Peptides against a protein of PDB entry 3EFO. Designs and how they scored, part 37

Target 1, 262 residues: chain A of PDB entry 3EFO
Amino acid sequence: SQLADLYKSCETDALINFFAKSAFKAVLHQPLKVIREILVNQTAHMLACYRKNCASPSAASQLILPDSMKVLPVYMNCLLKNCVLLSRPEISTDERAYQRQLVMTMGVADSQLFFYPQLLPIHTLDVKSTMLPAAVRCSESRLSEEGIFLLANGLHMFLWLGVSSPPELIQGIFNVPSFAHINTDMTLLPEVGNPYSQQLRMIMGIIQQKRPYSMKLTIVKQREQPEMVFRQFLVEDKGLYGGSSYVDFLCCVHKEICQLLN

## One batch from the design tools (peptide; aimed at target 1 I64 D67 H254)

Design b2_p13_7_s2 (made by RFdiffusion4, then SolubleMPNN; from b2_p13_7 with T2V H4Y S6A)
Fold by OpenDDE base, seed 2:
Formats: sequence, structure tokens, C-alpha cells
Structure b2_p13_7_s2 (fold): chain B 262 residues (1-262), chain A 13 residues (1-13)
Amino acid sequence: as target 1 above (262 residues)
Amino acid sequence: SVPYVAYDMDELE
């Protein structure tokens, strides 16, 4: 059917780009609450239509997503949690304006990375491999106190270090003997020259490749104050300013779908 | 049919 073909060919990244730009344009003439409601409603309607017309019969307790849209909810939640769409006094007008303009000019690939960052377990690097480590979900639950993670969203790059990160890796990256000796004020990694350092730099270079903006590197130590900023990029977690976790959002979408169909 | 992913909401709630 035409609908089936539509859902098979759907490109979620393109949709998110469209929704983001549409929403960010709408903020100029519509209340934020209304915009958020529209986005959720659109998500629910698309998925409800799929369930009604294209999906195999399933239990009402299940949320059914076509494969082409399997990541739509997570990206949509990220969009909803963006500062542009949040009505919080803690967010400056300038910041909203800045982010709005950035997204308005982003291509599909850029917006995809922007809304859902790459989170790479650097501590698992194979220095003999040219392959990037497999990204993990952007949630605190995926971090490890023994790990080192690189997060990038096209604008910012964070190197997060667990309090128990391996000393040998710390030395390899920073040429210091311990976690405590790491200087978080630095914005560039030292050229230590060992294979691990070189590999990390290569990875960072690959991530930076073809990005329209040069990503500033921020070194983040676990349990230090700057980690709070880093944690805001763990987009699947509950937001600081009222944004829902991914799980909560899924439940919300599911409920709306059920309301539409039942 | 269109391939799909299913989430059990009972497990998430």
C-alpha cells in the first residue's frame, strides 16, 4: 500500500531536521507550550497511523515503531528538550537565539548529531584498529567510573573521565600520573606521542571531519562541577530543566497513541 | 508488512 511504502521509505533524520526547523521558526509567533504539544501530537499521529494501517496486530501495551522510525521518539525527545523549546528563565535569550539560528542552518547530518550526540567509549580503543569505537547510548547508565568517554554533538566535544579511569590511559592521554593531576582547563590534548594518544587524536579528527564548526574540547572529570554541563548532553536522561527521559517520553507517546486509537 | 520494533511499555513503566 501507499502508506506501507511511505513508512518503509521514511527517513527519520530528515524528519527531525524538518520538525526542528519548523518548531524553531514557530517560536517566533507561537507559545512554546503549543509548539511542544504539536510536536508530540505529530509524533503520536504518525505512529498511530502506522499502528492502525500498517502494523501487524499487537498488544495494546506495546509501542510499535516502524523500522524506519525506530529512533524518531528519541530524537523528538531531544528536540523537545532543546533550550529553544524550553520556557525556563535560567536559559538566556541569547542562548536561545544562538541555538535557534544554528539549527535553522543545519543540514540533516548536522542536526542528527546535534540532537543526539556521539558518545564513544575511549577506554576500549584498539590502537591497532582504524575503526571508531561503537557509540553507546547517551545516558549516565552507560558511563563507567572506570571508563573514559568522548562525547561530540558537532558543536562541543567532551572528554569525560571516570574517577577510576585507568592510570595508564590517563598517562597515555595527558602524560600525568593520575586522575587528580589532569588539568581540566586545557582545551587541547597534549601530543604525548604514544599509540593511544595518537589513536585518540585520530578519532577526534574523524569526528571533527566535515563538521561546519570546530568543536571545542572540554575535559571533564567525574564528580567535578563541570560534569553538570556534560550531563546535559546525556540526552536520554531526564533533563535538568524539566525535560523527560527517553523512557518517560516513550510512555507519553504510547499513551497518546492509545488515546487516538482506543 | 512493514518491519517494526516493539517496546513493551509495561516493562518501562
Scores: peptide ipSAE 0.398, ipTM 0.902, DockQ to the pose 0.949
OpenDDE base, seeds 1, 3, 4, 5: peptide ipSAE 0.381, 0.068, 0.082, 0.377; ipTM 0.894, 0.743, 0.750, 0.887

Design b2_p13_7_s3 (made by RFdiffusion4, then SolubleMPNN; from b2_p13_7 with Y7I E11A E13S)
Fold by OpenDDE base, seed 2:
Structure b2_p13_7_s3 (fold): chain B 262 residues (1-262), chain A 13 residues (1-13)
Amino acid sequence: as target 1 above (262 residues)
Amino acid sequence: STPHVSIDMDALS
């Protein structure tokens, strides 16, 4: 059917770009609460329509997502949790305006990365391999105290270090003997020159490629104050200034779908 | 029929 074909060919990244720009434009004329409700409603309706017309019968407890939209909920949740759509007093008007303008000019690839960052397990790098490490889900549950992770969203780049990150890797990256010696005020990695350092720099370069903005590097130590900022980019977790975790949002969407279909 | 993923919300929540 035409509808089935539509869902097969759907590009979630393009949809999110569209929804983001539409919502951010609407901010000028509509209450934030209404905009958020519309976004959730649209998400639920799209998925309800799929379940009703395109999906095989399944238990009501199941949330059915077409493959093309399997990440739609997480992206939508990220959009909903963006400061532009939050009315919390902790979010400045300037920040809202800034991010609004940024997103309004973003292409599909840019907005995809912006709303859902890349989180790379740097500690798993194989210097003998040219393959980039596979990104992990943006959640604290994917971090490890023994790990080192690079996060990038097209605007910011974070290098997160677990409190128990291997001294050998710390030495390889920072040329310092231990976690405690890492200077978090630095915005550039030193030219250590070893294969691991070079590979990390290569990865960072690749991430920076084709991005319209130069990403500032922030070094983040686990359990230090700047980690709070970093954690805001773990978009599948509950946000500091509002919004749901990905799991909670899935539940919300599922309930609304059920309501639409019942 | 289209390829899809199914999430058991009872198990998830």
Scores: peptide ipSAE 0.493, ipTM 0.935, DockQ to the pose 0.919
OpenDDE base, seeds 1, 3, 4, 5: peptide ipSAE 0.485, 0.487, 0.481, 0.483; ipTM 0.934, 0.935, 0.933, 0.933

Design b2_p13_8 (made by RFdiffusion4)
Pose (drawn by RFdiffusion4):
Structure b2_p13_8 (pose): chain A 259 residues (1-239, 243-262), chain P 13 residues (1-13)
Amino acid sequence: SQLADLYKSCETDALINFFAKSAFKAVLHQPLKVIREILVNQTAHMLACYRKNCASPSAASQLILPDSMKVLPVYMNCLLKNCVLLSRPEISTDERAYQRQLVMTMGVADSQLFFYPQLLPIHTLDVKSTMLPAAVRCSESRLSEEGIFLLANGLHMFLWLGVSSPPELIQGIFNVPSFAHINTDMTLLPEVGNPYSQQLRMIMGIIQQKRPYSMKLTIVKQREQPEMVFRQFLVEDKGGSSYVDFLCCVHKEICQLLN
Amino acid sequence: SSHVVYDMDELES
């Protein structure tokens, strides 16, 4: 009968999986604007209820989120930015219908990765003694012109290359000497390489491991290349609203529920 | 209960 126990026991990934499927089913029944509104308001409602009933007294300039829901807003914003709940500019209806379908079948492990892609820094890789590098936030702010990154959501796998990308690596991987020597349209498996091209293929394998679909590798050269598609998977950035924007929005309506 | 606090004045700035 205590609300504190309800919140202390929640799981964001499980909640995100439900909201996603619930919203994706509703796409075939209601205006998308209506669906997104229900999502945002339900999110503000859950947090406002915690604020007026469980949270110890705190200043109004603060937005209080339970530990169980620490990353719920970030993921909810990712759902709202997803092409299924978004619109016309680019992204075919065939792409929307397809992604809407893929999510309807997903388990928690799949939906977590689908809505928050895994961004791995590759240029800072520890050689032959690896075990998959620490992940980095899904934002362009964590990309470096000197860096090479791996981004995966379970369906797509992007190998991102910066402009001042170390030629040493571009050689040990693409077997070519320089950055401008790589052609994106040749997105096939590169072998050779003794320390790196192996350590990279090692982590590309470990990532695919638990994943049902074999991911489509897409190489991205930084500055004005296909990169436009890649930017979509940096779900923390604006690309809908940014993570911070959404957080700013939820607080407004939580306050509107004046308490 | 335990929770995370976000300061809105800092985020709006």

Design b2_p13_8_s1 (made by RFdiffusion4, then SolubleMPNN; from b2_p13_8, 7 letters changed)
Fold by OpenDDE base, seed 2:
Structure b2_p13_8_s1 (fold): chain B 262 residues (1-262), chain A 13 residues (1-13)
Amino acid sequence: as target 1 above (262 residues)
Amino acid sequence: SSYVSINIDELLK
């Protein structure tokens, strides 16, 4: 069907860019609550339409997503959790304005990375390989106390270190003997020069490549205060300011779809 | 068309 073809050709990253810019334009004239409701409704309507017209019959407990839009809900949740769309007094007007302007000028690739960061398990690096490690889902559940992770969203870069991260890797990256010796005030990695350090720097370079802005590096130790900032970029988790987890959002979308189809 | 199916009941467990 024509509709099936449309969904097949649909690019989620383009959609989220469109939704983001539309929503961020609307904040100037519409209440945030209304904007959020519209976004959820639009998401539900698109998916309900697909289920009704394109998908095979499935159990009511199943949320059916076309393959081309399989990540639409997670992106939409990230958008809904952005400070621009959150009505919280803790978020300054200046911060909202700044984020709004950033997104309004972002291309499709930029907004994709901005809303859903790349989270890489650096502790699994093969120094003999030029291939980037596979990104993991942006959730605390994917972190490990023994791990080291690099997170990037096009604007910020975080190097997160678990409390039990391997001393040999710490030595390799920071040239210090232990986790406790890492200086989190640094914004640049030292030029240690060993293969692991070089590989990490290469990866960071690749991530920085073709990005319009230079990403500031922040070193984050697990269980220290700055980790709270880092955790805000674990976008699939529940947000600090009341944003839903991805799981909760999926349930919400599913419920909305069921309401539309019943 | 290919699609992804998510079991909502499983997510709630």
Scores: peptide ipSAE 0.322, ipTM 0.880, DockQ to the pose 0.905
OpenDDE base, seeds 1, 3, 4, 5: peptide ipSAE 0.264, 0.318, 0.275, 0.288; ipTM 0.856, 0.877, 0.859, 0.866

Design b2_p13_8_s2 (made by RFdiffusion4, then SolubleMPNN; from b2_p13_8, 7 letters changed)
Fold by OpenDDE base, seed 2:
Structure b2_p13_8_s2 (fold): chain B 262 residues (1-262), chain A 13 residues (1-13)
Amino acid sequence: as target 1 above (262 residues)
Amino acid sequence: TSSVEIDMDKLLA
């Protein structure tokens, strides 16, 4: 069917770019609450239409997503949790204005990365491989106390260290004997020169080369105060300023779809 | 038409 073909041709990254720019433009003349409601409604309507007209019959307890939109909900939730669409007083007007202007000029690839960061398990690096490690979902549940993770969203880069990070990796990256010795005030990794360090730097370089903005590196230790900032980029988790987790958002969308179809 | 099915009951359990 024509509708089926339409859904097959949809690209989530393009949709998110469109919705983001549309929403951020609307901020100038519509209440934030209304904008958020519109985004949720649009998401629900698109998915309800798919379920009604394109999807095979399934139990009401199932949420059915077209393959082309399998990650639409998570990106939409990220958009909804962006500071531009939040009215919390803890978020400054300057920050809203800054991010609004950034996104308004972003291409599809840039906005995708901006809303859903790339989180890479650096502790799994194979120094003999030139391939990037597979990204993991941006949630605390995917972190490991024994792990080291690199997070990038096109504007910021974080290197997160678990409290039980292997001393060998700490030595390899920072040239210090232990986790406790890592200086989180540094914004550049030292030139240690070993294969692991070189591989990490190469990865960071590749990530940076793909983005129009220079990303300043922030070193983050687990269970230290600055980790709170890092955790805000774990976009599938519950937001600090009223945003829902991905799971909660899925439930919300599912409920609204059911309401539309019943 | 390929689709992804999420079991909401299982997800909430």
Scores: peptide ipSAE 0.331, ipTM 0.890, DockQ to the pose 0.903
OpenDDE base, seeds 1, 3, 4, 5: peptide ipSAE 0.322, 0.325, 0.322, 0.318; ipTM 0.889, 0.889, 0.887, 0.886

Design b2_p13_8_s3 (made by RFdiffusion4, then SolubleMPNN; from b2_p13_8, 6 letters changed)
Fold by OpenDDE base, seed 2:
Structure b2_p13_8_s3 (fold): chain B 262 residues (1-262), chain A 13 residues (1-13)
Amino acid sequence: as target 1 above (262 residues)
Amino acid sequence: TSSVEIDMDELLA
């Protein structure tokens, strides 16, 4: 069907770019609450239409997503949790204005990375491989106390260290003997020169490639105060300023779809 | 038409 073809041709990254720019433009003349409601409604309507007209019959307890939109909900939730669409007093007007202007000029690839960061398990690096490690979902549940993770969203880069990070890796990256010796005030990795360090730097370089902004590196230790900032980029988790987790958002969308179809 | 199914009951369990 024509509708089926339409859904097959949809690209989530392009949709999110469109919705983001539309929403951020609307901020100038519509209440934030209304904008958020519109975004949720649009998501629900698109998915309800798919379920009604394109999807095979399934149990009501199932949330059915077209393959092309399998990650639409998570990106939409990220958009909804962006500071531009939040009215919390803890978020400054300057920050809203800044991010609004950034996104308004972002291409599809940039906005995708911006809303859903790339989170890489650096501790799993194979120094003999030129391939990037597979990204993991941006949730605390995917972190490991024994792990080291690199997070990038096109604007910021974080290197997160678990409290039980292997001393060998710490030595390889920072040239210090232990987790406690890592200086989190540094914004550049030292030139240690070993294969692991070189591989990490190469990965960081690849991530930086074709990005319009230079990403400043922030070193984050687990269970230290700055980790709170890092955790805000774990976009599938519950937001600090009223945003829902991905799971909660899925439930919300599912409920709204059911309401539309019943 | 390929689709992804998420079992909401399982997800909430």
Scores: peptide ipSAE 0.304, ipTM 0.877, DockQ to the pose 0.900
OpenDDE base, seeds 1, 3, 4, 5: peptide ipSAE 0.296, 0.304, 0.292, 0.294; ipTM 0.876, 0.877, 0.873, 0.873

## One batch from the design tools (peptide; aimed at target 1 Q62)

Design b2_p14_3 (made by RFdiffusion4)
Pose (drawn by RFdiffusion4):
Structure b2_p14_3 (pose): chain A 259 residues (1-239, 243-262), chain P 14 residues (1-14)
Amino acid sequence: SQLADLYKSCETDALINFFAKSAFKAVLHQPLKVIREILVNQTAHMLACYRKNCASPSAASQLILPDSMKVLPVYMNCLLKNCVLLSRPEISTDERAYQRQLVMTMGVADSQLFFYPQLLPIHTLDVKSTMLPAAVRCSESRLSEEGIFLLANGLHMFLWLGVSSPPELIQGIFNVPSFAHINTDMTLLPEVGNPYSQQLRMIMGIIQQKRPYSMKLTIVKQREQPEMVFRQFLVEDKGGSSYVDFLCCVHKEICQLLN
Amino acid sequence: SFEEVEPGVFEFHP
């Protein structure tokens, strides 16, 4: 009968999986604007209830989120930015209908990765003694002109290359000497390489391991290339609203529930 | 703007 126990026991990934499927089913029944509004208001409602009933007294300039829900807003914003709940500019209806379908079948492990892609820094890789590098937030702010990154959501796998990308790596991977020497339209498996092209292939394998669909590799050269598609998967950035924007929005309506 | 002062607590800065 205590609300504190309800919140202390929640799982964001499980909640996100439900909201996503619930919203994606509703796309075939209600205006998308209506669906998004329900999502945002339910999110503000859950947090406002915790604030007025469980949270120890704190200043109004603060937005209080339970530990169980620490990353719930970030993921909810990712759902709202997803093309299924978004619109016309680019992204075919065939792409929307397809993604809407893929999510309806997903387990928790799949939806977690689908809505928050895994961004791995490759240029800072420890050679032959690896075990998959630490992940980095899904934002352009964590990309470096000197860096090479791996981004995966379970369906797509992007190998991102910066402009000042170390030629030493571009050689040990693409077998070509320089950055401007790579052609994106040749997105096939590169072998050779002794220390790196192997250590990269190793992690591309470990990533695919538990994943049902074999991912489509897409190489992205930084500055004005296909990169526009890649930027979509940096879900923390604005690209809908940014993570911070959404957080700013939820607090407003949480306050509107004046308590 | 927001800053996180404690885990799950965000302070708003106008």

Design b2_p14_3_s1 (made by RFdiffusion4, then SolubleMPNN; from b2_p14_3, 6 letters changed)
Fold by OpenDDE base, seed 3:
Structure b2_p14_3_s1 (fold): chain B 262 residues (1-262), chain A 14 residues (1-14)
Amino acid sequence: as target 1 above (262 residues)
Amino acid sequence: GLREVAPGVYEFIP
């Protein structure tokens, strides 16, 4: 059907860019509550329409996402959780204005990365491989105490270290003997010169390539206070300022879809 | 209450 074709041709990254810019423009003229409701409704309506017109019958207890919109809800939730669309006193007007302006000028690729960061398991690097490690979903559940992860959203870069990170990797990256010796005040990795260090630096370079802003590196140790900032970028988890987890968002969307179809 | 049972297919358990 024509509708099915439309869904198949849908590019989620372009849509999220559009929704983001539209919403961020609307904040100047409409209450945040209304904007948020519109975004949720749009998400639900799109999926409801697909279910009604394109999808095979499924149980009411199931939510089926079409392949073309598989990641739409997660991006939409990220958008909803952005400080620009949150009315929290903890978020300064300046910060909202800043991020609003940033997104308003972002291209599709930039906004994609901005709303859903790239999270890479650095501890799994094969120094013999030239390929980047596969990104994992931005959730605490994907982290490991034994792991080292690099997160980037186009504006910020974080190197997260688990409390049980391998000493050999710590030595390789930081040239220190243990986790405790890592200086988190550093904004640059030392040039240790070993293959692992070089590969990590290469990866960081690749991530930085073609980004409009230089991402400063923040080194984060698990269970230390600065980790809280890092966790805010785990966008699938529950937000600090009232944002829902992705799971909760899907539940919300599902309920709305059911209401639309019943 | 929610689990992905297949790619893009989520099941809601009460």
Scores: peptide ipSAE 0.282, ipTM 0.874, DockQ to the pose 0.848
OpenDDE base, seeds 1, 2, 4, 5: peptide ipSAE 0.269, 0.266, 0.240, 0.237; ipTM 0.866, 0.865, 0.856, 0.849

Design b2_p14_3_s2 (made by RFdiffusion4, then SolubleMPNN; from b2_p14_3, 6 letters changed)
Fold by OpenDDE base, seed 1:
Structure b2_p14_3_s2 (fold): chain B 262 residues (1-262), chain A 14 residues (1-14)
Amino acid sequence: as target 1 above (262 residues)
Amino acid sequence: GLVEVAPGVYEFIP
């Protein structure tokens, strides 16, 4: 159908950019509660419309996301969890203003990366390949104590190291004998010169390419206090300031869809 | 909650 084709052609990244800018403009003259409700309603309505007009018959207990909108809910939840749309006293006015202005000037690609970071399993790197490792979902459940992960959102870059990360990789990246010897105060990786180090630096360079801002690198050790900052970028998990996990958000959206269709 | 049973397919479990 023509409608089905329309949904297939939907570009989620463009929609998220539009919703973000619209919402961040609206905060100047509308209550946050209203803005959040609108965003949730829009998400539910789009999915409900798809279900009504395009989807094959399915059980009411099943939520099916079309290919063109598979990531729409997760991005929408990330938008809802942004400090600009949260009314928490812990978030300073300056921080809200800063992030609002940043997003208002972001292009589609920039906003996509900003709201949903790229999380790469660096411990799986093939030193003979120029391809980036496949990104994993931004959730603690995807991390491994034996792993090393690189997270980037266009503004910040984090290198997260599990407590049991391989000593040989630690040596390869930092030129130190163990996890305990890693200096987390460094903002640049040492030029060790081995193939693994070179590959990692290349990957970081690729990620930095075409980004408007130079991303600051932060080294994060698992179970150390600074890891809390890193965890805030695991956007599919529960937010520090009361935001829902992605699963909880989907439940909410599903319920609203059912209400719209019944 | 919802459980993903296939890519983009979730089952609602009360």
Scores: peptide ipSAE 0.314, ipTM 0.885, DockQ to the pose 0.803
OpenDDE base, seeds 2, 3, 4, 5: peptide ipSAE 0.306, 0.311, 0.290, 0.273; ipTM 0.875, 0.883, 0.870, 0.861

Design b2_p14_3_s3 (made by RFdiffusion4, then SolubleMPNN; from b2_p14_3, 5 letters changed)
Fold by OpenDDE base, seed 1:
Structure b2_p14_3_s3 (fold): chain B 262 residues (1-262), chain A 14 residues (1-14)
Amino acid sequence: as target 1 above (262 residues)
Amino acid sequence: SLREVAPGVYEFIP
């Protein structure tokens, strides 16, 4: 994940895989409410244990995540927001069953990417560099109307374009003069042949590499209807079907920790 | 509200 570079998340990745599979197995035998409560409680207990036994005294107004668990809450929130663990009539049984089966067969690397997508600011690409651009947090707050972003979760790939995306980049990627001329019905980028286009294709290839599924590309224009689908993958934001933002989740976890320790 | 003041360190602002 994009956070793996910033934090030591290897152990967390394994743990979230375990929690995901355990929860997705449990949905067949236990009420969703109970499963969700268990996951929240587990998160709170782990962090409470750290605070009690390892952490230096801190202000009550602060929540300090240990290095080993810095990304645990965000992944846990993503898990909680997955359709398999949501009891919403808008979500079909088939969709729940499909995603459940997908996750049940995923390895650690696949599951962490699935729950927390990689979001890359491709408008910052250096055509002379072989390095991938630094991933940004999966939130609308990290998007820019002037930017172009690539999102991938191992199953889907999105190319998001801001309404004020640079025309030169649009020309470089799509070989069209402006944002309005971009055809969002295409699932493949044209082979324009310039260095920027080639670099983007290379990045997409790297992302696709070692993934068990071929990711279909969806081109998304900001403020158009398909953007709503894209926004669902901004997992740190509030979910459409009752899922909390990461900030709200942290507040909830903090409250739970305080209750456990007081 | 919640503010990240350092990596993994959050402060709750009333």
Scores: peptide ipSAE 0.333, ipTM 0.892, DockQ to the pose 0.815
OpenDDE base, seeds 2, 3, 4, 5: peptide ipSAE 0.320, 0.329, 0.296, 0.292; ipTM 0.890, 0.895, 0.881, 0.879

Design b2_p14_4 (made by RFdiffusion4)
Pose (drawn by RFdiffusion4):
Structure b2_p14_4 (pose): chain A 259 residues (1-239, 243-262), chain P 14 residues (1-14)
Amino acid sequence: SQLADLYKSCETDALINFFAKSAFKAVLHQPLKVIREILVNQTAHMLACYRKNCASPSAASQLILPDSMKVLPVYMNCLLKNCVLLSRPEISTDERAYQRQLVMTMGVADSQLFFYPQLLPIHTLDVKSTMLPAAVRCSESRLSEEGIFLLANGLHMFLWLGVSSPPELIQGIFNVPSFAHINTDMTLLPEVGNPYSQQLRMIMGIIQQKRPYSMKLTIVKQREQPEMVFRQFLVEDKGGSSYVDFLCCVHKEICQLLN
Amino acid sequence: SEFEETVEEIEEAL
């Protein structure tokens, strides 16, 4: 009968999986604007209830989120930015209908990765003694012109290359000497390489391991290349609203529920 | 300021 126990026991990934499927089923019944509104308001409602009933007294300039829901807003914003709940500019209906379908079948492990892609820094990789590098936030802010990164959501795998990308690596991987020497349209498996091209292929394998679909590798050269598609998967940035924007929005309506 | 601290707490939870 205590609300504190309800919240202390929640699982964001499980909640995100439900909201996603619930919203994606509703796409075939209601205006998308209506669906997004329900999602945002339900999110503000859950948090406003916690604020007026469980949270110890705190200043109004603060937005209080339970531990169980720390990253719930970030993921909810990812759902709202997703092309299934978004619109016309680019992204075919065939792409939307397809992604809407893929999510309807997903387990928690799949939906977690689908809505928050895994961004791995590759240029800072420890050689032959690896075990998959620490992940980095899904934002451009964590990309470096000197860096090479791996981005995966379970369906797509992007190998991102910066402009001042170390030629040493571009050689040990693409067997070519320089950055401008790589052709994106040749997105096939590169072998050779003794320390790195192997350590990279090692991680690409480990990532695919628990994943049902074999991912489509897409190489992205930084500055004005196909990168436009890649930017979509940096879900923390604006690309809908940014993570911070959404957080700013939820607080407004949480306050509107004046308490 | 308290709002920015909340943002940082959320970011650390990632």

Design b2_p14_4_s1 (made by RFdiffusion4, then SolubleMPNN; from b2_p14_4, 6 letters changed)
Fold by OpenDDE base, seed 1:
Structure b2_p14_4_s1 (fold): chain B 262 residues (1-262), chain A 14 residues (1-14)
Amino acid sequence: as target 1 above (262 residues)
Amino acid sequence: SLFEQAIAEIEAAL
């Protein structure tokens, strides 16, 4: 059907950009609670409409999303968990204003990366390949104590190191003998000159390409206090300021869809 | 993709 084709061709990234800008404009004249409710409702309605008009016959209790829209709830939850839409006293007015203005000027590609960061397993790098490693989902469950991960959201870049990360990689990246010797105050990686270091720098360069802002690099050691900042970018997990995990959000949306279709 | 597969698994569980 024409409607089915429309949903199949739907660009989720564009929708999220639209929803984000609309919501961030609305905060100037509507209560945050209302805005959040509208976003959840719109998400449920869109998905319910698809199910009603496009989905093949299936069990009523099963949530089925078109391929092009499968990630919509993920991004929507990230949007809902953004500081601009959270009513928490711990979040300063300045921070809210800053992020609101940033998003209001972002293009589709920029907003996509901003709301859902790219998380790359750097410890799996092939020094002979110019290809980026496959990104993993932004959740603590995808991290490894033996791993090294690079996270980027277009504004910030984090290099996260597990407590048991390989000493040879630490030496290759930082030119220090062990995890304990890594200086987390550095904002630039040293030019060690070995193939692994060069490959990592190349990857970082690729990520930085076509981004409007120069991303600040932060080195993060697992189990140190600054890791809490890094964890805030693991957007599929529960938020520090009361945001839901993606799983919890999906359950909520699913229930609402069922109510709409009954 | 891996991400799509993960989402599908969650959908199946709901």
Scores: peptide ipSAE 0.019, ipTM 0.614, DockQ to the pose 0.121
OpenDDE base, seeds 2, 3, 4, 5: peptide ipSAE 0.018, 0.016, 0.019, 0.018; ipTM 0.559, 0.533, 0.565, 0.546

